# Designs tried in a protein design run: peptides against a protein of PDB entry 4Z5W. Part 150

Target 1, 305 residues: chain A of PDB entry 4Z5W
Amino acid sequence: IPDVFLELNKLWYFSAQSNLFNGEMPRSLSNSRSISLLSLRNNTLSGQIYLNCSAMTNLTSLDLASNSFSGSIPSNLPNCLRLKTINFAKIKFIAQIPESFKNFQSLTSLSFSNSSIQNISSALEILQHCQNLKTLVLTLNFQKEELPSVPSLQFKNLKVLIIASCQLRGTVPQWLSNSPSLQLLDLSWNQLSGTIPPWLGSLNSLFYLDLSNNTFIGEIPHSLTSLQSLVSKENAVEEPSPDFPFFKKKNTNAGGLQYNQPSSFPPMIDLSYNSLNGSIWPEFGDLRQLHVLNLKNNNLSGNIP

## One batch from the design tools (peptide; made by RFdiffusion4, then SolubleMPNN)

Design b2_p22_5_s1 (from b2_p22_5, 11 letters changed)
Fold by OpenDDE base, seed 5:
Structure b2_p22_5_s1 (fold): chain B 305 residues (1-305), chain A 22 residues (1-22)
Amino acid sequence: as target 1 above (305 residues)
Amino acid sequence: SLDDLIQALQDAATGGIYTVPE
């Protein structure tokens, strides 16, 4: 990418995703006063990520995902006072979340999916201070760590939590009950154990639950049959969708299903590939908005309602 | 926000909501 952004003093949006750009991020780009949206996703950019937050006063969205950046996570990002959205997926940092992220009050959406992030306890302890954080994706990190269950953790405004494929140990953490606005929870492909907690059914906005491919035991909580978002269409305010597509890969070799909208996720309960027992509750029939109920590969018995 | 959800799922998706293939 050429170092010409000093001349582009009116540039508000720069998207150069899915190209073959290599080398470092241009210094003029890292100092742009005009840029609000920056996407360099899916390139071969390298070096250390550096942004001059004192200059980049209009920066609201940063997508650097799927690049060859190295070094530490930029600790100065909280100084970008308008920065809301960060996508750092598939950047191999081999690092912990910076302590400075406790001060990241503008942050609404963060991903480090498949970014070799370490220390989930520290990460969650830091990120709970981000009062505006609504979306957190930490999939394919924290390999074989324990999911902290510390009740003091509070993500009050969290709507989306995805921590899949981490081989995490532990139980469904009680601190998630402090997130009443939670709409999507994915903890699939871990080593989570214990019972599925009944308080999950009290999350009235929860329309997508994936607990598949764990070691959960016991009965399906009857409270899941009363998930209000799945009983009735609440007039969910159409929150603006980020310009970014989601990809649910059904298979590592399959093209990910691109979901352009979180609302494009089917209302779903996936509890498949566990050790759950007991019956299927007939009251699942009350979940009129439910599109997918996946209970396969469990120890369930009785009649199918 | 729906924006935050989309970013999360993109990031989950780019990182993979990997259903680990059986």
Scores: peptide ipSAE 0.030, ipTM 0.657, DockQ to the pose 0.090; fails the geometry check
Fold by OpenDDE base, seed 4:
Structure b2_p22_5_s1 (fold): chain B 305 residues (1-305), chain A 22 residues (1-22)
Amino acid sequence: as target 1 above (305 residues)
Amino acid sequence: SLDDLIQALQDAATGGIYTVPE
């Protein structure tokens, strides 16, 4: 990318995604006073991520995903006082989340999907201080770590939490009950154990639940048949709209389907590939908004209602 | 459609949610 952005003092939006750009980010771009949305996703950009937050006073969205950036996560990003959305997916940092992110009050949406992030306990302890954080994606990070269950963790305004494919151990954490606005929860493809907690059915905005491919035992909580968002459309809360796409893999070898909004996800309960037992509750028939109920590959018995 | 439901079931059963396709 040429270093010509100094004269582009009216540039509000720059998208150069899905090209063949290489080298470092231009210094003139890292100092742009006018830019609000920057997307350089899916290129071969390299070097360290550096943004002059004192200059970039209009920056609201940053998408650098799927690049060859290296080094640490830039600890100065909280100084970008208008920065709301960050997509750092597939940047191999091999790092922890900076302590400075506890002060990141402008942050609303964060993705580190497949970014070699370490220490989930520290990450969650830091990010709980982000009072405006609504969307958090941490998929394909951590190795053999334990999902912290510390009751003091509190994500009051969290609407989307995705921590899939991390090989995480532990149980469904009780601190998620402190997130009453949660709409989407994906903890699939982990090593989570114990029972599915009944308090999940009290999350009245929860329309998408994926707990598939874990080691959960016991019965399906009857409280899941009373999820208000799946009974009636009247409880449709305004969904978070991050400036980065979501992708759902169909299989290990297929490209993911792109979803531009969380609302593009079908209303779903996926409990497949666990060790759940007991019967399928007939009251799942009350979930008139439910599109997908996946209970495959469990130890369920009795009659199919 | 039933096909969309089956496909969504298959998609859910075979993969997680990502912000970037692998």
Scores: peptide ipSAE 0.030, ipTM 0.573, DockQ to the pose 0.285; fails the geometry check
Fold by OpenDDE base, seed 1:
Parts: C-alpha cells; sequence; structure tokens
Structure b2_p22_5_s1 (fold): chain B 305 residues (1-305), chain A 22 residues (1-22)
C-alpha cells in the first residue's frame, strides 16, 4: 500500500480488504487524523502493528484480520479514545492481552479469533474492566487452558461471547450469570465438563446457545425451556452489531457462512456431542422462536415429545 | 477429530468469528 494518506485529509473510510497487499502498513495511514473506519482484512501485510492514537482521533473501527502481522499486541490502543471495534482475528501474536486494555472504555467489540492468544485468566481479568464491551470473540486461542470460574469476573454489558475450539477445561463459569444481556453464547468444541447450569435459563436475552462438542453430563436443565427470547419475539433488542462479520461453517470442508450481525444467527440450542442423559422436556415445544434444537450424540432416553 | 476441525478452520481464508462445525 503506498504511503500517500497524508494528502488524503478527508478520508473517512478506507477499505482495502481481500487484496494482495504486502509489506508494512503505511506510516501516513497510522497517522491519519480523518479516518474513522480502517479495514485491511485478508491481505499479506506484515511487520509490527503501530497506530498513532494521538493523531488517529477519529478512528472508530479497525480491521486488520487475516494478515501476517508479527510482534506484540499494540498496548497503546486504549489511547484511541473513539476506537470501538477491533478485529485482530488470524494474526499470530503469541501473546497475552495487554494490561493497558483495562482502561479501554471505548471498546465495544473485540475479536482475537485464531490469534495465538495465551492466558485466558489474565485476558478475562483485563477485559472485564471494559465497561462498554458487548462482543468478545476468543475462539481458537488458549489451547488446553482452564476456563476460569472466578465469581468476581463481571461482564455486565456482554451480549456476544464466543470462546469456541480452545480445548478448554473446566465447567460453565458462574460469572456468566452476571451478564443478564447475553444474547449469544458459544463454548463449543472444548473439554468442558460437569452439568449444564440451570441459571442459563434465566438469561432472558439468550437466543443462541452452543455447548456442543464438550463433556457435559447430567440432565438438560428444565429452565432452558423457559428462555424468554425463544418463547416470544418481544425481547429482541437489536443493538449495533460489530463492524466485523461472524462466520459459521456447516462442515469442515465448507467455506464459512458470513453473518453480518449477531441477530442474523438462527435462534438455536445446540447441546450435541456431549454425555447428557435423561429425557427431552416436552416444554421445548413452548420455544416458538427456536429454529434449531440439536441434541444428537448424547445419552438421552425416553420419548421424543 | 477436533484437531482436524481446528486445522480446517485455520485453513479458511477468513478474518471473522467462527462457530465450529460438527
Amino acid sequence: as target 1 above (305 residues)
Amino acid sequence: SLDDLIQALQDAATGGIYTVPE
């Protein structure tokens, strides 16, 4: 990418996604005073990520995902006082979340999906201080770590939490009960154990639950049949989606389906590929908004309602 | 396997959020 952005003093939106750009991010772009939305996703950009947050006073969205950037996560990003959305998916950092992110009050949406992030305990302890954080994606990180169950963790405004495919150990963490606005929870493809907690059914905004491909035991909590967002449409508060897409693969060989908004996900309960026992509750029939109920590959018994 | 699925996700040329397929 040419270093010409100094002259582009009115540039508000720059998207150069899905090209063949290589080399470093231009210094003039890292110092742009006018830019609000920056997307360089899906290129071959390299080097250290550097942003002059004192200059980039209008920056609201940053998408650098799927690039060959190296080095540390930029610890100065909290100084970008308007920066709301960060997509750092598929950047191989091999790092922990910077402690400076405790001060990241502008942050609303963060993805580190498949970014070689380490220390989930530190990451969650840091990110709980982001009072405006609504979307958090940590998929394909923290390999074989333990999902912390520390009751003091609080994500008060969290709406979307995705921590899939980490081979995480532990149980469904009690601190998630402190997130009453949670709409989407994906903890699939881990090594989570224990029972599915009944308090999940008290999350009145939860319309998408994926706990598939774990080692959960016991009965399906009857409280899941009373999820208010799946009983009635009245509670679907559409909030601003993150400026980065979500992807769901249908199978290992398929391309990811792109979802532009969390609300574009089908209302779903997926508990498949566990060791759950007992009956399927007939009261699942009360979930009139539910599109997908996946209970396959469990130890369930009795009648199908 | 889970490892095969992780690899298949890594091989996907996408920068977004992934729900893992079965």
Scores: peptide ipSAE 0.031, ipTM 0.568, DockQ to the pose 0.161; fails the geometry check
Fold by OpenDDE base, seed 2:
Structure b2_p22_5_s1 (fold): chain B 305 residues (1-305), chain A 22 residues (1-22)
Amino acid sequence: as target 1 above (305 residues)
Amino acid sequence: SLDDLIQALQDAATGGIYTVPE
C-alpha cells in the first residue's frame, strides 16, 4: 500500500479487503486524522501493528484480520478514544492480552479468533473491565487451558460470547449468569464437562446456544424450555452489530456461512455430541421461535415428544 | 507430511463461530 494518506485529509472509510497487499502498513495511514473505518482484512501485510492513537482521533473500526502481522498486540490501542470494533482474527500473535486493555472503555466488539492468544484467565480478567464490551470472540485460542469459573468475573453488557474450538477444560462458568443481556453463547468444540446449569434458562435474551461437541453429562435442564426469547417474539432492539461478519463452518463446505449480524443466526439450541441422558422435554414445543433443536449423538432415552 | 495430517485433523476437529473464513 503506498504511503500517500497524508494528502487524503477527507478519507473517512478505507476498505482494501481481499487484495494482495504486502509489506508494512503505511506510516501515513497509522497517522491519519480523518479515517473512521479501516479494513485491510485478507491481505499479506507484515511487521508489527502500530497505530498513532494521538493522531487517529476519528478511528472507530479496525479490521486487520487474516494478515501476516507479527509481534505483540498493540498495548496503546486503548488510547484510541473512539475505537469501538477490532477484528484481529487469524493474526498469529502468540501473546497474552495487554494489561492496558483494562482501560479500553470505547471497546464494544473484539475478535481474536485464531490469533494464538494465550492465558484465558488473564484475558477474561482484563476484558471484564471493558464496560462497553458487547461482543467477544476468542475461538481457536487458549489450547487445552481451563475455562475460569471465578465468580468475581463480570461482563455486565455482554451480548455475544464465542469461545469455540479451544479444547478448554472446566464447566459452564457461573460468572456468565452475571450477563443478563447475553443473546448468543457459543462454547462448542471444547472439553467442557459437568452438567448444563439450569440458570442458562434464566438468560431471557438468549436465542442462540451452542454447547455441542463437549463432554457434558446429566439431563437437559428443563429451564431451557422457558427461554423467553424463544417463547415469544421479544422486540429485540436491533443493537449496533460489530463492523465485522461472523462465519459458521458447515460440515461439508470449506467456506462456511457468512452472517453479517448476530441477529442473522437462526434461533438455536445445539447440545449435540455430548453425553447427556434422560428424556427430551415435551415443553420444547413451547419454544415457538426456535428454528434448530439439535440433540443428536447423546445418551437420551424415552419417547420423542 | 505427518504435520500436515495432524493439522488437517485439527482443522477437521474445529467448529463453532469465527470472524474470518477458516
Scores: peptide ipSAE 0.470, ipTM 0.819, DockQ to the pose 0.374

Design b2_p22_5_s2 (from b2_p22_5, 10 letters changed)
Fold by OpenDDE base, seed 2:
Structure b2_p22_5_s2 (fold): chain B 305 residues (1-305), chain A 22 residues (1-22)
Amino acid sequence: as target 1 above (305 residues)
Amino acid sequence: SLEELIQELINKATGGIYTVPE
């Protein structure tokens, strides 16, 4: 990318995604006072990520996903006082979340999907201090770590939590009960164990639950048949979506389905590929807004209601 | 390479939601 952004003093939006750009990010771009939205997703950019947050006073959205950047996560990003959305997916950092992110009060949406992030305990301990954090995506990180169950963890404003395909051990963490605004939970493709906790049915805004491909045992909590968001339409608050899309892998095809907003996901309960036993509750018939109920590949018995 | 084969196996044995095409 040419180093010409000093001349572009009115540039508010720059999207150069899905090109063949290589080398480092231009220094003039890292110092742009005008830019609000920056997307360089799906290129071959390299080197250390550096942003001059004292200059980039209008920066609100940053998408650098699917690039060849290296080194540490930029610890100065909390100094970008208007920065809300960050997509750092498919950047191989091999790093922990910086301690400075405790001060990241502007942050609303963060993705590190497939970014070789380490130490989930430290990551969650840091990110709980982000009071405006609504969307957190940590898929394909934390290889074989334990999902922390520390009751002091509090994500009060969390709406979307995705920590899929991490080979995580442990149980569904009790601290998620402190997130009453949770709408979407994906903990699929881990090594999570124990029972599915009944308090999940108290999350009145939860319309999408994926616990598939784990080692859960016991009965399906009857409280899941009373999820308010799946009984009635009354609580469908359209909230500001992240500036990055979501993708869900379906089958062996390399191209996941794209979802531009969390609300574009079908209302779903997926408990498939576990070791759940007992009956299917007839009261799942009360979930009039439910589009997908997937209970396949379990040890369930009795009648299909 | 063995690393590529392992990564392909990992990619086949993965699912859920992510924020870039895999």
Scores: peptide ipSAE 0.472, ipTM 0.824, DockQ to the pose 0.361
Fold by OpenDDE base, seed 3:
Structure b2_p22_5_s2 (fold): chain B 305 residues (1-305), chain A 22 residues (1-22)
Amino acid sequence: as target 1 above (305 residues)
Amino acid sequence: SLEELIQELINKATGGIYTVPE
């Protein structure tokens, strides 16, 4: 990309997605005072990510996903006082989240999906200080770590939490009960154990629950049959979507399904591929908004209601 | 396998917020 952005004092949006751009990010772009939305997703950009946050006073959205950037996560990003959304998916940092992210008050949406992030305990301890954080995607990181269950962790405004395919150990963490606005929870493809906690049914905004491909035991909590978001439509709070689409594949051979908003996910309970026992509750029939109930490959018994 | 699935996700995922396949 040519280093010509210094004179572009009216540049509000720059999108160069899915091109063949290589080398480093242009210094003039890293110093742009006018840019609000920057997307360089799906290129071959390399080197270290540097943003002059003191100059980039209008930066609200940053998408650098699917590039060959290296080095540390930029610790100065919290100084970008308007930066709300960050997509660093598929950037192989091999790093921890910087401690400076405790001060990231503008942050609303963060993805590190498949970014070789390490130390989930430190990551969650840091990110809980982001009071405006609504969307957090940490899929394909923290390989074989333990999901912290520390009750002091608080994500009060969290709406979307996706920490899938990490081979995480531990249990469904009780600190998630402190997230009453949680709409989407995906903890699938881990090594989580114990019982599914009944307090999940108290999350009145939770319309998408994926706990599939874990080692959960015991009965399905009856409280899941009373999830208010799945009983009635009246509680759907429409909030601003992150500037980045969500991708979910159904199978390895299919193209990823693109969801432009969290609300575009089908209302779902997926508890498949666990060691759950007991009966299927007939009261799942009361979940009139539920599109997908997946209970396959468990130790369930009795009649299908 | 889970490892094969992870490897395929690593290889095939292109830009955005990714969640896991069903």
Scores: peptide ipSAE 0.036, ipTM 0.574, DockQ to the pose 0.164
Fold by OpenDDE base, seed 4:
Structure b2_p22_5_s2 (fold): chain B 305 residues (1-305), chain A 22 residues (1-22)
Amino acid sequence: as target 1 above (305 residues)
Amino acid sequence: SLEELIQELINKATGGIYTVPE
């Protein structure tokens, strides 16, 4: 990418995604006073990520995903006072989340999907201080760590939590009950154990639940048949979506489905590939907004209602 | 490479939601 952005003092949006750009990010771009949205996703950019937050006063969105950046996560990002959305997916950091992210009050959406992030306990302890954090994606990190169950963890404004494919151990953490606005929960493809907690059915905005491919035991909580977002349409609060899309891997070799916003996901309960027992509750029929109920590959018995 | 093969195997044995195409 040429170092010409100093002259582009009116540049508000720069998207150069899905190209063959290599080398470092231009210094003039890292110092742009005008840029609001920066997307360089799916290139071969390298070196350390550096942004001059004192200069980049208009930066609201940053997508650097699928690049060859190295080094630490930029600890100065909280100084970018308007920065709301960050996609750092598929960047090999091999790092912990910086302690400075406790002060990241502008942050609303964060993805580190497949970014070699370590220490989930530290990550969650830091990120709980981000008062405006609504979307958190941590898929394909924290290999074989334990999902912390510390009751003091609080994500009060969290809407979307995705921590799939981490081989995480532990149970569904009770601190998630402190997130009453949670709309989408994906904890699939882990090694989570214990029972599915009944308090999940109290999450009145939860329309998408994926607990598939874990080691859960016991009965399906009857409280899941009373998920208010799946009973009635009235609670679909369209909140501002992240500036980055979501992708769900299909079991078929076809490319993942793209979802431009969390509300584009079909209303779903996926409890497949566990060790759940007991009956299918007939009251799942009350979930009139439910598009997908997946209970396959469990130890369920009785009649299909 | 072996690293690419391992990553491909990991990608085959994983699911859920991502923010990049995998």
Scores: peptide ipSAE 0.462, ipTM 0.820, DockQ to the pose 0.343
Fold by OpenDDE base, seed 1:
Structure b2_p22_5_s2 (fold): chain B 305 residues (1-305), chain A 22 residues (1-22)
Amino acid sequence: as target 1 above (305 residues)
Amino acid sequence: SLEELIQELINKATGGIYTVPE
């Protein structure tokens, strides 16, 4: 990418995604006063990510996903006082989340999907201080770590949490009960154990639950049959609109399905590929908004309602 | 809004990747 952005003092939006751009991010772009939306995703850009937050006073959205950037996560990003959305998916940092992110009050949406992030305990302890954080994607990180169940963790405004395919150990964390606005939870493809907690059914905005491919035991909590968002349409879920889409692979060999908004996910309960026992509750029939109920590959018994 | 339209265009073009590993 040419280093000409100092002359483009009226440039509000720059998208150069899905090209063959190589080398470093232009220094003039890192100092742009006018840019609000910056997307350089799906290129071969390299080097250290550096943004001059004192210059980039209009920056609201940053998408650098699927590039060959290296080095540390930029610790100065909290100084970008208008920065709401960050997509750093598929950037191999091999790092922890910076302590400076405790001060990241503008942050609403963050993705580190497949970014070689380490230390989930530190990551969650830091990110709980982001009072405006609504969307958090941490998939394909923290390999074989333990998911912390510290009750003091609080994500009061969290609407979307995706921490899948990490081989995480532990149980469904009690601190998620402190997130009453949670709409989408994906903890699939981990090594989570114990029972599914009944308090999940008290999350009145939860319309998408994926706990598939874990080691959960016991009965399906009856409280899941009373998930208010799946009983009635009346809860107009204020959509978290992260400036990055979501992908879900249905199968390993299939292309990822792109979801532009969290609301584009089908209302779903997926508990498949666990060790759950007991009956399928007939009251799942009361979930009139539910599109997908997947209970396959468990130890369930009794009648199918 | 223009911001919502641009966000929709970005979302259409960018696709947020959740990959289940094989």
Scores: peptide ipSAE 0.020, ipTM 0.506, DockQ to the pose 0.074; fails the geometry check

Design b2_p22_5_s3 (from b2_p22_5, 10 letters changed)
Fold by OpenDDE base, seed 5:
Structure b2_p22_5_s3 (fold): chain B 305 residues (1-305), chain A 22 residues (1-22)
Amino acid sequence: as target 1 above (305 residues)
Amino acid sequence: SLDDLIQELIDAATGGIYTVPE
């Protein structure tokens, strides 16, 4: 990418994703005062990620996913006072979340999916201080660590939590009960054990639950048949619509950027590939908004209602 | 795939800028 962004002093949106760009991020780009949305996803960019947050005062979204960046996670990102969304998926950091992220009050959405992040306890202890954090994706990290169950952890505004495919040990953590706005929970493909806790059925906004491919035992908690988001449409909390207005800037000259609306995740309960026993509750028939109920590969018995 | 779902969630969270990979 050429180092010409000083001349582009009105550039608000730069998307150069899914190209063959290599080398380091241009210094002029890292100092852009005008850029609000920066996407360089799916390239071969390398070196250390550096952003001059004192210059980049308009930066609201950063997507650097699927690049060959190396080194530490930039500890100065919390100084980007308008930065709401970060996608660092598939960047192999081999690092912990910086302690400075405790101060990241602008942060609403964070992904480190498949980024070789270490120390889930430290990560969650840090990220709980992000009061505006709504979406957290940590899939394919923390290999064979223990999912912390510390009741003091609090994600008050969390709507989406995905921590799949980490081989995590432990139980469904009680601190998730402190997230009453939770809409989507995916803890699939771990080594989680114990029973599925009844308090999950008290998460009135929860419409997508994936606990598949774990080692859960006991009965399906009857409280899952009372998930309010799945019983009636009236309590359908607005899907996690990106709080970002889709800036339909028809840039006439860029070929049709299909803004795919986020595919609405189907209302789903997936408990498949566990060691659950007992019966299927007839009251699952009350979940009129449920599209997918997957209970395969368990030890369930009795009548199918 | 789960990776695709995660990417969709991230893209949704970032304002739904999909480039369909050719």
Scores: peptide ipSAE 0.023, ipTM 0.625, DockQ to the pose 0.060
Fold by OpenDDE base, seed 1:
Structure b2_p22_5_s3 (fold): chain B 305 residues (1-305), chain A 22 residues (1-22)
Amino acid sequence: as target 1 above (305 residues)
Amino acid sequence: SLDDLIQELIDAATGGIYTVPE
């Protein structure tokens, strides 16, 4: 990418996704005063990520996912006072989340999916201080660590939590009961054990639950048959209206269903590939908004309702 | 972009094509 962005003093949006760009991110781009939306996803960009947050006063969204960046996670990102969305998926940092992220009050959406992030306890302890954090993706990190169950952890505004495919040990953490706005929970493909807690059924906004491919035991909590978002349409959780206009880029790329909104996920309960026992509750029939109920590969017995 | 974050959510939620090793 040429180092010409100083001349582009009116550049608001720059997207150069899915190209063959190599080398470092241009220094002029890292100092752009005008840019609001920056996406360089799916390139071969390398070097250390550096952004001059004192210059980049309009930066609101940053997507650097699927690049060959190296080094530390930029600890100065909380100084980008308007930065709401960060996608650092598939960047191999081999690092912990910086302590400076405790001060990241503008942050609403964060992905570190498959980024070789370490220390889940530190990560969650830091990120709980992000009062505006609504979407958190930490999939394919923290390999074989223990999911912290510390009751003091609080994500009050969290709507989407995905921590899949980490081989995490532990139980479903009780601190999630402090997230009453939770809409989507994915803890699939871990080594989580114990029982599924009844308080999950008290999450009135929860429409997507994936606990599949774990080691859960005991009965399915009857409280899951009372999930209000799956009983009635009236509790259609106001989508977090992204303060950003969704540019409907018709990405014509052939195969993947592009879900443009968290609401585009099918209402689902997946408890498959566990060691759950007991009966299937007939009251699952009350979940009139449920599209997918997956209970396969468990130790369930009795009648199918 | 938000769309790209959503794609990562989909990729995360679908687990990718986990070929269960036979």
Scores: peptide ipSAE 0.020, ipTM 0.591, DockQ to the pose 0.058
Fold by OpenDDE base, seed 2:
Structure b2_p22_5_s3 (fold): chain B 305 residues (1-305), chain A 22 residues (1-22)
Amino acid sequence: as target 1 above (305 residues)
Amino acid sequence: SLDDLIQELIDAATGGIYTVPE
């Protein structure tokens, strides 16, 4: 990318996604005073990510996903006082979340999917201080770590949590009960164990639950048949989605289906590929808004209702 | 729908669904 952005003093939106751009990000772009939305997703950009947050006073959205950037996560990003959305998916950092992110009050949406992030305990301890954080995606990180269950962890405004395909150990963490606005939970493709907790059915905004491909045991909590968002339409809170898409992959070798908004996910309960036992509750028939119920490859018995 | 159920059955048979941002 040419270093000509100093002359573009009216540049509010720059999208150069899905091109063949290589080399480092231009210094003039890293110092742009006018830019609000920056997307360089799906290129071959390299080097250390550097943004001059003191100059970039209008920056609200940053998408650098699917690039060849390296090194540490930029610790100065919390100084970008208007920065709300960050997509760093598929950037191989091999790093921990910076301690400075405790001060990231403008942050609303964060993705580090498949970014070789380490230490999930430190990451969640830091990110709980982001009071405006609504969307958190940490898929394909923290390989074989333990999902922390520390009850003091609190994500008050969290709406979307995706931590899939990490081979995480542990249980469904009790601290998620402190997120009453949670709409989407994906903990699929881990090594999570224990029982599915009944308090999940108290999350009145939860319309998408994926706990598939784990080692859960015991019965399906009857409280899941009373998920208010799946019983009635009245609780469909249209909230602003992050400026980055979500991808649902059917297979490790397949292209992902793109979802531009959390609300574009089908209302779903997926508990497949566990060790769940007992009966299928007939009261799943009361979930009139449910599009998908997947219970396959369990130890369930009795009648199909 | 039945089609969504079938699709999830296929997805789960092929090694499940995981969500990633691009």
Scores: peptide ipSAE 0.038, ipTM 0.559, DockQ to the pose 0.168; fails the geometry check
Fold by OpenDDE base, seed 4:
Structure b2_p22_5_s3 (fold): chain B 305 residues (1-305), chain A 22 residues (1-22)
Amino acid sequence: as target 1 above (305 residues)
Amino acid sequence: SLDDLIQELIDAATGGIYTVPE
């Protein structure tokens, strides 16, 4: 990318995604006062990520995903006082979340999917201080770690939590009950155990639940048949989606479905590939907004309602 | 397979929120 952005004093949006750009980010881009949205996703950019947050006072969205950046996560990003959305998916940092992110009050959406992030306990302890954090994606990190269950963790404004394919151990954490605005929860493809907690059915905005491919036992909580978002249409997702797309792979060999917004996900309960027992509750028929109910590959018995 | 390559390209292009495969 040429170092010409200093002259582009009116440049508000720069998108150069899915090109063949290589080398480092140009210094003039990292010092742009005018840029609000920056997307360089899916290139071969390298070196350390550096942004001059004192200069980049208009930066609101940053997408650097699927690049060859290296080094530490930029600890100065919280100084970008308008920065709301960060996509760092598929950047191989091999790092922990910086402690400075405790001060990241502008942050609303964060993805580190498949970024070789380590120490989930520290990550969640830090990110809980981001009072405006609504979307958190941490899929394909924290390999074989334990999902912390510390009740003091609090994500008050969290709407989307995706921590899939981490081989995480532990249980569904009680601290998620402190997130009453949660709309989408994906903890699939882990090694989570115990019972599915009944308080999940109290998350009145929860329209998408994926707990598939774990080691959950016991009965399906009857409270899931009363999820208000799936009973009535009134809980439409009012909030702006993050500027980065969501992807769901249906099969290891199938093309990932691109979802541009959390609202584009079908209303779903997926509890498949666990060790759940007992009956299928007939009251799942009350979930008139539910598009997908997947209970396959469990130890369920009785009549299919 | 070609499908795997397309998927890798999609995955690379998408750089986004991965829900894991079923």
Scores: peptide ipSAE 0.038, ipTM 0.612, DockQ to the pose 0.111

